# Peptides against a protein of PDB entry 3MAZ: the designs that were tried, part 7

Target 1, 99 residues: chain A of PDB entry 3MAZ
Amino acid sequence: VLNPMPACFYTVSRKEATEMLQKNPSLGNMILRPGSDSRNYSITIRQEIDIPRIKHYKVMSVGQNYTIELEKPVTLPNLFSVIDYFVKETRGNLRPFIC
Target 2, 99 residues: chain A of PDB entry 3MAZ as posed
Amino acid sequence: VLNPMPACFYTVSRKEATEMLQKNPSLGNMILRPGSDSRNYSITIRQEIDIPRIKHYKVMSVGQNYTIELEKPVTLPNLFSVIDYFVKETRGNLRPFIA

## One batch from the design tools (peptide; aimed at target 1 S42)

Design b1_p12_3_s1 (made by RFdiffusion4, then SolubleMPNN; from b1_p12_3, 4 letters changed)
Fold by OpenDDE base, seed 2:
Structure b1_p12_3_s1 (fold): chain B 99 residues (1-99), chain A 12 residues (1-12)
Amino acid sequence: as target 1 above (99 residues)
Amino acid sequence: MLSWLQSSDGSE
């Protein structure tokens, strides 16, 4: 069984993700990418409120769920929920990068 | 609202 991935998932490195977001900010400002381990992922964002800011987050597989490594960790049932979390928590400020 | 997405940096 193969589950689909969120539209903003790209098999890119931390550096490449940063460059993608900087090059085409109109396409979105959030990318999901492979983490350092096979079952883990990372989120790269480029938020522009006052000045452009790049941040990276760990999304760790925990059993059948995923935990976003925040000061107050958030555990969600799937990667789609992870993306939804970032969109909703920022009230749309963060949008998945679609190219 | 979250405090600017409470985090520093994740990983590769």
Scores: peptide ipSAE 0.434, ipTM 0.891, DockQ to the pose 0.433
OpenDDE base, seeds 1, 3, 4, 5: peptide ipSAE 0.428, 0.420, 0.404, 0.382; ipTM 0.888, 0.885, 0.880, 0.878; seed 4 fails the geometry check

Design b1_p12_3_s2 (made by RFdiffusion4, then SolubleMPNN; from b1_p12_3 with S1M E4W I5L)
Fold by OpenDDE base, seed 4:
Structure b1_p12_3_s2 (fold): chain B 99 residues (1-99), chain A 12 residues (1-12)
Amino acid sequence: as target 1 above (99 residues)
Amino acid sequence: MLSWLESSDGSE
């Protein structure tokens, strides 16, 4: 556990993150995990609007900030803000996975 | 209705 990391951060692979979200959807539907490169991360979500959908987002470290690679990239000052962005943008549909 | 966020496929 890293103190400066959001509560939904887990040192898991893409596959493991997907399995976690599928197994316990009541605990949340968003996980932050290490990316393929150091200092980069990925967000895995499992949204249930019409049907369950798994999506992955790249969170790239750029200087002291982080850029979420969306259609229109969003740059934020820290990983906590990244999580906050996903929560707010989805109006609460996405919630951090708390195990 | 909520719209989808465009994804980047993410890394490993």
Scores: peptide ipSAE 0.161, ipTM 0.797, DockQ to the pose 0.377
OpenDDE base, seeds 1, 2, 3, 5: peptide ipSAE 0.159, 0.163, 0.156, 0.149; ipTM 0.796, 0.801, 0.795, 0.795; seeds 1, 2 fail the geometry check

Design b1_p12_3_s3 (made by RFdiffusion4, then SolubleMPNN; from b1_p12_3 with S1M I5L)
Fold by OpenDDE base, seed 4:
Structure b1_p12_3_s3 (fold): chain B 99 residues (1-99), chain A 12 residues (1-12)
Amino acid sequence: as target 1 above (99 residues)
Amino acid sequence: MLSELESSDGSE
């Protein structure tokens, strides 16, 4: 059994995450999912600023922290903080997908 | 800021 994870964490593939967000946009537009390697994760988002845009971000496990792969990488202490970062940086535009 | 999320590089 996995340790406590953010509510928007789902054991889904990149493709499935995209489909989830497209199918039920009212439930949120951000999903945390397993990465393709070890203890890494990925964030899939569907923003609707002008037109719907799907993007994916690497969340790399580094020691006891996590680094979001951005132009300027951001390191945070846990996955909950990672989700919080995406919400805050977009001023609420991104919301965790809660099924 | 939103501009920080312009780059993307997800796994899978």
Scores: peptide ipSAE 0.146, ipTM 0.793, DockQ to the pose 0.400
OpenDDE base, seeds 1, 2, 3, 5: peptide ipSAE 0.062, 0.053, 0.054, 0.051; ipTM 0.738, 0.708, 0.728, 0.701; seed 1 fails the geometry check

Design b1_p12_3_s4 (made by RFdiffusion4, then SolubleMPNN; from b1_p12_3, 4 letters changed)
Fold by OpenDDE base, seed 5:
Structure b1_p12_3_s4 (fold): chain B 99 residues (1-99), chain A 12 residues (1-12)
Amino acid sequence: as target 1 above (99 residues)
Amino acid sequence: ELSWLESSEGSE
């Protein structure tokens, strides 16, 4: 049984996440999904600043925290904070996909 | 501008 997860978490594949974001852009452009390992996750985004761009980021479990794999890694205490980070860093450009 | 790294991970 999973503990509470961010609303934009879906048990979908990379491909499925991409399709979800492409199909319903109005619902948001960021999905949290299972990673390659049970304790890790991935973030799939679809930004439309100029043209639609799909990107995927690793969110690795490190102890009791999570590290977003960026050029300058960011470690946060929970997945909600991870989502918040993406929203804030993009000044609202990224929004959790809610269906 | 933020530098973002793409992940090689897929999904389970």
Scores: peptide ipSAE 0.063, ipTM 0.734, DockQ to the pose 0.181
OpenDDE base, seeds 1, 2, 3, 4: peptide ipSAE 0.053, 0.083, 0.061, 0.058; ipTM 0.718, 0.757, 0.736, 0.736; seed 2 fails the geometry check

Design b1_p12_4 (made by RFdiffusion4)
Pose (drawn by RFdiffusion4):
Structure b1_p12_4 (pose): chain A 99 residues (1-99), chain P 12 residues (1-12)
Amino acid sequence: as target 2 above (99 residues)
Amino acid sequence: SYNHDSSPQPVS
């Protein structure tokens, strides 16, 4: 079976992820990337609801699950599920960045 | 430019 990283996962820095989203909005507005200084992960999003805003979220590895660090944290079993949550919670506003 | 990382998902 194939079990790769999510399609919007790129081994890029916070800065590189920000630049990728600005340069190619047509390709999506969400990137999953390695968490700086940890084995965890970060999500970087560019939303244009009111004005363009770049936001970063922490996704922590906890046991065999991942916890999205939100006001009310959400725990899911894998990274595909985390991407699904970000899409669902934003009602489809967030789309994975497919380079 | 940047390429997708197709590595398997990690297991702890």

Design b1_p12_4_s1 (made by RFdiffusion4, then SolubleMPNN; from b1_p12_4, 6 letters changed)
Fold by OpenDDE base, seed 1:
Structure b1_p12_4_s1 (fold): chain B 99 residues (1-99), chain A 12 residues (1-12)
Amino acid sequence: as target 1 above (99 residues)
Amino acid sequence: GFERDLSPQPVF
């Protein structure tokens, strides 16, 4: 099966993504969702390090790549790599939300 | 760590 989008991609709003992560934390804590523009995306995460925290990050299409708008921007070749970055950077603390 | 969180700024 050809899947151009990561399994944690859902066509949901910021609010809905937050609710999904809060309601079912056992299913994962990271969602990829549409951004304000058609080819841009947002990442919503829910981490429980000290206290539960919801955060949102912008993923911008730049040519054939994607740039995660971080303190130090990270450019990656595809959305799968974007998800992988968040997983690896947090040593598995962030996990794709699989509904 | 990574910042640039798009969450609304807190009102103090």
Scores: peptide ipSAE 0.236, ipTM 0.724, DockQ to the pose 0.026
OpenDDE base, seeds 2, 3, 4, 5: peptide ipSAE 0.219, 0.147, 0.207, 0.224; ipTM 0.759, 0.705, 0.741, 0.717

Design b1_p12_4_s2 (made by RFdiffusion4, then SolubleMPNN; from b1_p12_4, 7 letters changed)
Fold by OpenDDE base, seed 4:
Structure b1_p12_4_s2 (fold): chain B 99 residues (1-99), chain A 12 residues (1-12)
Amino acid sequence: as target 1 above (99 residues)
Amino acid sequence: GFERDTSPEPVF
């Protein structure tokens, strides 16, 4: 069975993800992308609270789960839950980039 | 490579 990926997943580089978010902020401000390792990922966000801020978070594949490398690591069962975490924790401020 | 910054909590 081939599991689908979150809608905000794109096979883009760190630089490309940043450019996408800057060019079309109305489409969302969060992208999931491949990490340096085949089974790892990265989240790129662009929040505009006081000024535009770009940040990147590592999402590490650990067994059958995923761990977001935050100050206090968060482990979740799948990538959809990872996206949900960022949306929920920011009370909707972060929204998946839908191109 | 450098794939993350200081990994702070998201701003909410």
Scores: peptide ipSAE 0.169, ipTM 0.712, DockQ to the pose 0.036
OpenDDE base, seeds 1, 2, 3, 5: peptide ipSAE 0.149, 0.137, 0.158, 0.143; ipTM 0.706, 0.703, 0.708, 0.710; seed 3 fails the geometry check

Design b1_p12_4_s3 (made by RFdiffusion4, then SolubleMPNN; from b1_p12_4, 6 letters changed)
Fold by OpenDDE base, seed 4:
Structure b1_p12_4_s3 (fold): chain B 99 residues (1-99), chain A 12 residues (1-12)
Amino acid sequence: as target 1 above (99 residues)
Amino acid sequence: SFERDLSPEPVF
């Protein structure tokens, strides 16, 4: 059976996502969550390079695709690809949070 | 606020 949402998607707030990542860092460091409106999403990460840093990214639904709001925007065909992009771009430093 | 850049790639 197809799951339309990535495994690291949770219907949580920004604050809740932060708490999840801080509580169980061994389970991953990236969460996809509902954004500001019905078709937007946000990515919350807890990246630990020098020190732990919580950061949030905006993922906008654009037609049938999704655009990660970066200085140079990246448009991808689905949310799975969005997660994959974050993993690959960080060479595996970011990993989806699986609880 | 939202970030508009990813952190630097980790040094392995």
Scores: peptide ipSAE 0.549, ipTM 0.835, DockQ to the pose 0.028
OpenDDE base, seeds 1, 2, 3, 5: peptide ipSAE 0.112, 0.115, 0.107, 0.131; ipTM 0.696, 0.699, 0.701, 0.712; seed 1 fails the geometry check

Design b1_p12_4_s4 (made by RFdiffusion4, then SolubleMPNN; from b1_p12_4, 6 letters changed)
Fold by OpenDDE base, seed 1:
Structure b1_p12_4_s4 (fold): chain B 99 residues (1-99), chain A 12 residues (1-12)
Amino acid sequence: as target 1 above (99 residues)
Amino acid sequence: SFQRDLSPEPVF
């Protein structure tokens, strides 16, 4: 059985997501969560390149695709691809939080 | 690499 949502998706708030990543960094450093609107989402990451840094990104539904609001917006066909994008672009530094 | 962080939490 395949999950309809990425494994790192949790129905949590921005604050809860931050706490999850801070308390168990060994489980991953990226989570997908509901946005303020029903069809939107947010990505919360915790990178430790130099010091721990928490960042949040908006993922907007655009038709049947999703657009990550970045300096240069990236549009992808599904949420799994959104997660893959972050993993790939950081060469594995970002890993989905799996508890 | 990628910018446009939503921090601090914005007001909509």
Scores: peptide ipSAE 0.219, ipTM 0.746, DockQ to the pose 0.035
OpenDDE base, seeds 2, 3, 4, 5: peptide ipSAE 0.166, 0.174, 0.150, 0.141; ipTM 0.720, 0.726, 0.715, 0.716

Design b1_p12_5 (made by RFdiffusion4; failed a check: a repeat of another design)
Pose (drawn by RFdiffusion4):
Structure b1_p12_5 (pose): chain A 99 residues (1-99), chain P 12 residues (1-12)
Amino acid sequence: as target 2 above (99 residues)
Amino acid sequence: SLSEIESSDGSE
């Protein structure tokens, strides 16, 4: 079976992820990347609801699950599920960045 | 209405 990283996962820095989203909005507005200084992950998004904003979220590896660090944290079993949650919670506003 | 993800400044 194939079990790769999510399609919007790129081994890029916070800065590189920000630049990728600004340069190609047509390709999506969400990137999953390695978490700086940890084996965890980060999600960088660019939303244009009111004005363009870049936002970053922590996704922590906890046991065999991942916890999205929100006001009310959400725990899911894999990274595809985390991407699904971001899409669902934003009612489709967030779309994975497919380079 | 905006969700927490849409309204907040993020956890980083």

Design b1_p12_5_s1 (made by RFdiffusion4, then SolubleMPNN; from b1_p12_5 with I5L S8G)
Fold by OpenDDE base, seed 5:
Structure b1_p12_5_s1 (fold): chain B 99 residues (1-99), chain A 12 residues (1-12)
Amino acid sequence: as target 1 above (99 residues)
Amino acid sequence: SLSELESGDGSE
């Protein structure tokens, strides 16, 4: 069974993702997008704690799981969990971009 | 936490 992708997944480039988040910050501040290699992804976020800040994170496919490239790498079973992790770890600061 | 998400280097 092919599971659907998270709602915040868009087949966009790093630049496009950045522009999307900047254009409509009210729709969310986190986008999941294709990585540079097959089966890998990237998370682009736009936080506004003090000033707007854009950051990108690698989400690497490792076996049947995904590892988020953080200071302390986190491995999760699926992309939905990846999104959930970002939301929970930031206590809601990050929210999936829903267009 | 936010501090734990400091490191990051996306693709493309």
Scores: peptide ipSAE 0.227, ipTM 0.836, DockQ to the pose 0.381
OpenDDE base, seeds 1, 2, 3, 4: peptide ipSAE 0.217, 0.220, 0.212, 0.216; ipTM 0.832, 0.833, 0.830, 0.832; seeds 3, 4 fail the geometry check

Design b1_p12_5_s2 (made by RFdiffusion4, then SolubleMPNN; from b1_p12_5 with S1M E4Y I5L)
Fold by OpenDDE base, seed 2:
Structure b1_p12_5_s2 (fold): chain B 99 residues (1-99), chain A 12 residues (1-12)
Amino acid sequence: as target 1 above (99 residues)
Amino acid sequence: MLSYLESSDGSE
């Protein structure tokens, strides 16, 4: 069934997302969640390179697109593309959390 | 080389 939201989207807080990723790292390490404002979102990731590190990103709705707030911002047409960007940019290091 | 993104302060 087609869904307007990526599979790793959960209606959770920053803290709850962090706990989810820490508790079940085998299920993935990236969560999309609601932002503080309507039409905005946040990404929470947990990477294990040298040590476990939690990071957060703002995904801002800009017109019909979404901008990931990075040092060099990236604008994409939809949230699926946002998730794809994180996966591809890290060459699979980041994987959507599927519970 | 793998890219690792610069983080920002996501919302609660």
Scores: peptide ipSAE 0.179, ipTM 0.791, DockQ to the pose 0.385
OpenDDE base, seeds 1, 3, 4, 5: peptide ipSAE 0.097, 0.151, 0.131, 0.129; ipTM 0.750, 0.775, 0.767, 0.764; seed 1 fails the geometry check

Design b1_p12_5_s3 (made by RFdiffusion4, then SolubleMPNN; from b1_p12_5 with E4Y I5L D9E)
Fold by OpenDDE base, seed 2:
Structure b1_p12_5_s3 (fold): chain B 99 residues (1-99), chain A 12 residues (1-12)
Amino acid sequence: as target 1 above (99 residues)
Amino acid sequence: SLSYLESSEGSE
């Protein structure tokens, strides 16, 4: 039994996520995926501000919350909030990839 | 502004 996950969550590798975003940029530019360890996740994004840029971030499970590994870490109560954070902080530049 | 830290190559 698995609790609901964000729509942009896919059980894919770093490489696969990159390929998905490159192949269909019109579907979104942000993917949530499993991290290297259980209960941890990663975010892969593809922004096209000046030139296409692929970046990956860690989302670490800490107790009942999740911490986005940023220069100034952000802790949120669930993965939906994590996705929301990326959308809001980029003022809509990042959008969840919906296949 | 907020700065992101990228995960290292080799990690998922």
Scores: peptide ipSAE 0.176, ipTM 0.803, DockQ to the pose 0.215
OpenDDE base, seeds 1, 3, 4, 5: peptide ipSAE 0.081, 0.120, 0.118, 0.078; ipTM 0.723, 0.764, 0.766, 0.745; seed 4 fails the geometry check

Design b1_p12_5_s4 (made by RFdiffusion4, then SolubleMPNN; from b1_p12_5, 4 letters changed)
Fold by OpenDDE base, seed 1:
Structure b1_p12_5_s4 (fold): chain B 99 residues (1-99), chain A 12 residues (1-12)
Amino acid sequence: as target 1 above (99 residues)
Amino acid sequence: MLSELESGEGSE
């Protein structure tokens, strides 16, 4: 069975996502969640390189693709690719939160 | 060395 959403997707708010990542960092440090609009999403991460840092990224639906709002925007074909991008870009530092 | 992502803004 192929799930339509990545395993790290949760129907939670920005605040709830932050709390989840802080409470159980061993389960991962990246969550995909609903955005402010129906077809948009947000990525919440908690990197702990020197000190814990929480960051949020907009993932906007653009046609049939998704664009990550970065200084240099990145457009990808699906949400699985979005998660993969965050993992690869950080060389595995970011891992999907699996609860 | 691990690279950090560029900053971005999220939403609820």
Scores: peptide ipSAE 0.046, ipTM 0.686, DockQ to the pose 0.401
OpenDDE base, seeds 2, 3, 4, 5: peptide ipSAE 0.057, 0.086, 0.058, 0.054; ipTM 0.716, 0.776, 0.737, 0.720; seeds 2, 3, 4, 5 fail the geometry check

Design b1_p12_6 (made by RFdiffusion4)
Pose (drawn by RFdiffusion4):
Structure b1_p12_6 (pose): chain A 99 residues (1-99), chain P 12 residues (1-12)
Amino acid sequence: as target 2 above (99 residues)
Amino acid sequence: SLSQIELQPSYD
């Protein structure tokens, strides 16, 4: 079976992820990347609801699950589930960045 | 209305 990283996962820095989203909005507005200084992950998004805004979220590895660090944290079993949650919670506003 | 993600502050 294939069990890769999510399609929007790139081994890029916070700066590189920000630049990728600004340069090619047509390709999506959400990137998953390695968490700086941890084995965890970060999600960088560019939303244009009111004005363009770059936002970063922490996704922590906890046991065999991942916890999205929100006001009310959400725990899911894998990274595909985390991307699904971001899409669902934003009602489809967020789309994975497919380079 | 904004979702929890859309309301959540970004970290620095």

Design b1_p12_6_s1 (made by RFdiffusion4, then SolubleMPNN; from b1_p12_6 with S1M Y11L D12E)
Fold by OpenDDE base, seed 3:
Structure b1_p12_6_s1 (fold): chain B 99 residues (1-99), chain A 12 residues (1-12)
Amino acid sequence: as target 1 above (99 residues)
Amino acid sequence: MLSQIELQPSLE
């Protein structure tokens, strides 16, 4: 089976992603979605560390890799690695949204 | 210790 995109990828807008995460928090709290440009993406998360907080991140296509826009940028070889990074860096607090 | 992801404000 060929899996070209992470399971938490959905062709949705920022607003729709937010609504999905709010409506069914038990299914996960992280969505990958199309960015403003064809080869760029955005990640929407909903963390409940203190209160529910929605955040959005830019994942930029750079050459054959992807760079997460952070204060200290992180470059990874594919979108699967990007999702893995978000999970590991938050020690499992972030989980891909599986509908 | 919180990560960059948890500390950084939303970019969109």
Scores: peptide ipSAE 0.476, ipTM 0.878, DockQ to the pose 0.778
OpenDDE base, seeds 1, 2, 4, 5: peptide ipSAE 0.466, 0.483, 0.467, 0.461; ipTM 0.881, 0.883, 0.879, 0.880; seed 2 fails the geometry check

Design b1_p12_6_s2 (made by RFdiffusion4, then SolubleMPNN; from b1_p12_6 with L7K Y11L D12E)
Fold by OpenDDE base, seed 4:
Structure b1_p12_6_s2 (fold): chain B 99 residues (1-99), chain A 12 residues (1-12)
Amino acid sequence: as target 1 above (99 residues)
Amino acid sequence: SLSQIEKQPSLE
């Protein structure tokens, strides 16, 4: 049984996520997806600052928390907080992909 | 300034 997941979570591959974001940019620019490991996830974004850029981030399950793989790692209590972090840190530039 | 997310290159 799967617990509630963020609205931008989709069981898609890295390639599919990229295609989704490129096809419908008006629906958002951030997707949460399964990682290569069972309890890990990945975030794919299509950010437009100077030019469109696709980036992928690793979200590691550590105990009951999640750590975003960044130069200075950030640990949060749940996936909803992870999504919130991406939104807040970019001051709203990143928005969850909702379809 | 830019956040870690905006500065950091793609990882996985």
Scores: peptide ipSAE 0.538, ipTM 0.891, DockQ to the pose 0.789
OpenDDE base, seeds 1, 2, 3, 5: peptide ipSAE 0.518, 0.523, 0.524, 0.526; ipTM 0.888, 0.883, 0.887, 0.889

Design b1_p12_6_s3 (made by RFdiffusion4, then SolubleMPNN; from b1_p12_6, 4 letters changed)
Fold by OpenDDE base, seed 4:
Structure b1_p12_6_s3 (fold): chain B 99 residues (1-99), chain A 12 residues (1-12)
Amino acid sequence: as target 1 above (99 residues)
Amino acid sequence: MLSQIEKQPSLE
């Protein structure tokens, strides 16, 4: 059984993700993509607080959960929760890129 | 107050 993925998941590279976000900022500013390892992922964002800033985060598969690599790591049960975390923690500033 | 996400620099 193939589990569903968040709507903002795309099989793209770091470079492609950056280009997508810069080209169509009205569609969202957060993309989930494959990491360097098959079971890991990365999140690319284009946040505009003072100026546009591209940032990348590692989402590591740990057992049945996922850990976001932050100063204080955050572990969540699934990728949907990971996306939700990014949205809520930024009080809605980050929104999943929907193409 | 900024979140960890907003404070943390991009990872290489």
Scores: peptide ipSAE 0.540, ipTM 0.884, DockQ to the pose 0.825
OpenDDE base, seeds 1, 2, 3, 5: peptide ipSAE 0.519, 0.527, 0.532, 0.526; ipTM 0.882, 0.880, 0.887, 0.885

Design b1_p12_7 (made by RFdiffusion4)
Pose (drawn by RFdiffusion4):
Structure b1_p12_7 (pose): chain A 99 residues (1-99), chain P 12 residues (1-12)
Amino acid sequence: as target 2 above (99 residues)
Amino acid sequence: SELQELLKELSE
């Protein structure tokens, strides 16, 4: 069986992720990346609801699950599920960045 | 987005 990282996962920095989303909006507006100074993860998004905004979210590894650090934290079993949540919660506004 | 759905399906 194949169990890779999500398609929008890139081993890039916060800065590199920001640049990738600005340069190619046609390819998506969400990147999963290694969390700086941790074995956790970060999501970087570029939304154009009102004006273009870059936002970053922490996804923590807790046991065998991942907790998205939101006002009301959400815990899911794997990173594909985390991407699904970001898409669902934003009602499809967020799309994985497929380079 | 199709790639994401394909990889998720193969992982499941």

Design b1_p12_7_s1 (made by RFdiffusion4, then SolubleMPNN; from b1_p12_7, 4 letters changed)
Fold by OpenDDE base, seed 3:
Structure b1_p12_7_s1 (fold): chain B 99 residues (1-99), chain A 12 residues (1-12)
Amino acid sequence: as target 1 above (99 residues)
Amino acid sequence: MELYELLKKLAE
């Protein structure tokens, strides 16, 4: 079955995403979810390097690409690449939440 | 670069 969205995509709210990550940290620590606006998305992560911390990142649709809103924005061709970026940039510390 | 520092750069 061809999955049009990354496996860690869930149609959940910010709060629900946070709860999912907190309840089952062994399943991953990164969720992709719908943003506040159509065609935009958000990434929610739960990091536990020192203390548990939840952070959210905005992923904006720009033309046919997606831009992660960071201090230095990163533009990627698709949402799969967005997930890959977070994984690679953190050297595997971030892993997609697979439920 | 330590992991925590990398995440700081990534994190907004």
Scores: peptide ipSAE 0.101, ipTM 0.749, DockQ to the pose 0.035
OpenDDE base, seeds 1, 2, 4, 5: peptide ipSAE 0.087, 0.054, 0.064, 0.076; ipTM 0.742, 0.701, 0.719, 0.703

Design b1_p12_7_s2 (made by RFdiffusion4, then SolubleMPNN; from b1_p12_7, 6 letters changed)
Fold by OpenDDE base, seed 1:
Structure b1_p12_7_s2 (fold): chain B 99 residues (1-99), chain A 12 residues (1-12)
Amino acid sequence: as target 1 above (99 residues)
Amino acid sequence: MEKYLELKELAE
């Protein structure tokens, strides 16, 4: 099966993504969703390190790459790499939400 | 390594 988008991509709003993560935390804690404009995306996470914390990150399409808007921006070649970055950076604490 | 990412949260 060829997936053109990461498995945790859903065409949902910020609010819906938050609700999805809150309702079924066992299914994962990271969602990729459409951004406010074309070719841009957002990532919503729900980390439970000390207390549940919901955060949203901006993923900007720049040329053929994607830049995660962090304090120190990270540019990656595709959305799959973006998801992988979040997983690896958190040592597996973040996992794609699979519904 | 810190578990939380150095964030720049979206303001929407």
Scores: peptide ipSAE 0.159, ipTM 0.791, DockQ to the pose 0.034
OpenDDE base, seeds 2, 3, 4, 5: peptide ipSAE 0.051, 0.144, 0.115, 0.170; ipTM 0.683, 0.785, 0.771, 0.789; seed 5 fails the geometry check

Design b1_p12_7_s3 (made by RFdiffusion4, then SolubleMPNN; from b1_p12_7, 6 letters changed)
Fold by OpenDDE base, seed 3:
Structure b1_p12_7_s3 (fold): chain B 99 residues (1-99), chain A 12 residues (1-12)
Amino acid sequence: as target 1 above (99 residues)
Amino acid sequence: MEKYEELKRLAE
């Protein structure tokens, strides 16, 4: 049985996501969470290169797709592809938080 | 790699 949401999706706030990543960095460094608006999401990451750094990215629902809010926006067909994009683009530096 | 660098600079 496949879940409709990626394994790293949690119904948590920005603060809670940050705390999760900080407390258990060995479980991953990327969380998908609900955005402030309906049908939108946010990605929270904890980069540990040099110094720990928390970043948040908007994932906007656009029609039947999702757009990662970047200088050059990236549109993908589903949230699983969004997670995959972050993993691949960082060559595995970012990994979904699995708890 | 270019996009990765962009990710590091951007934030919500």
Scores: peptide ipSAE 0.339, ipTM 0.860, DockQ to the pose 0.035
OpenDDE base, seeds 1, 2, 4, 5: peptide ipSAE 0.198, 0.141, 0.083, 0.067; ipTM 0.801, 0.768, 0.729, 0.724; seed 1 fails the geometry check

Design b1_p12_7_s4 (made by RFdiffusion4, then SolubleMPNN; from b1_p12_7, 4 letters changed)
Fold by OpenDDE base, seed 4:
Structure b1_p12_7_s4 (fold): chain B 99 residues (1-99), chain A 12 residues (1-12)
Amino acid sequence: as target 1 above (99 residues)
Amino acid sequence: MELYEKLKELAE
């Protein structure tokens, strides 16, 4: 049985995700999207600390967990935890894009 | 304080 996906998940490409975030920044600045391979995902964010910056992260399925491809990798039990990690780590600076 | 310190993407 497939669990529900995070609210900020959209079946969009890297380009489309970038456009979504740029067009409606008030709706959030983080999108989860399908990766190039099955069971893998990517996260696109629009960081706005000083100037807007688009960043992309790879979220790889490892067993029943997910590893965020970072300089210092982080492994979490599900995609909801992945989204939570991004929000928590940035103390709310990142917020899921809700359309 | 750097909010994105732990969110540095994997170096290529």
Scores: peptide ipSAE 0.518, ipTM 0.862, DockQ to the pose 0.034
OpenDDE base, seeds 1, 2, 3, 5: peptide ipSAE 0.039, 0.050, 0.056, 0.046; ipTM 0.640, 0.665, 0.684, 0.659

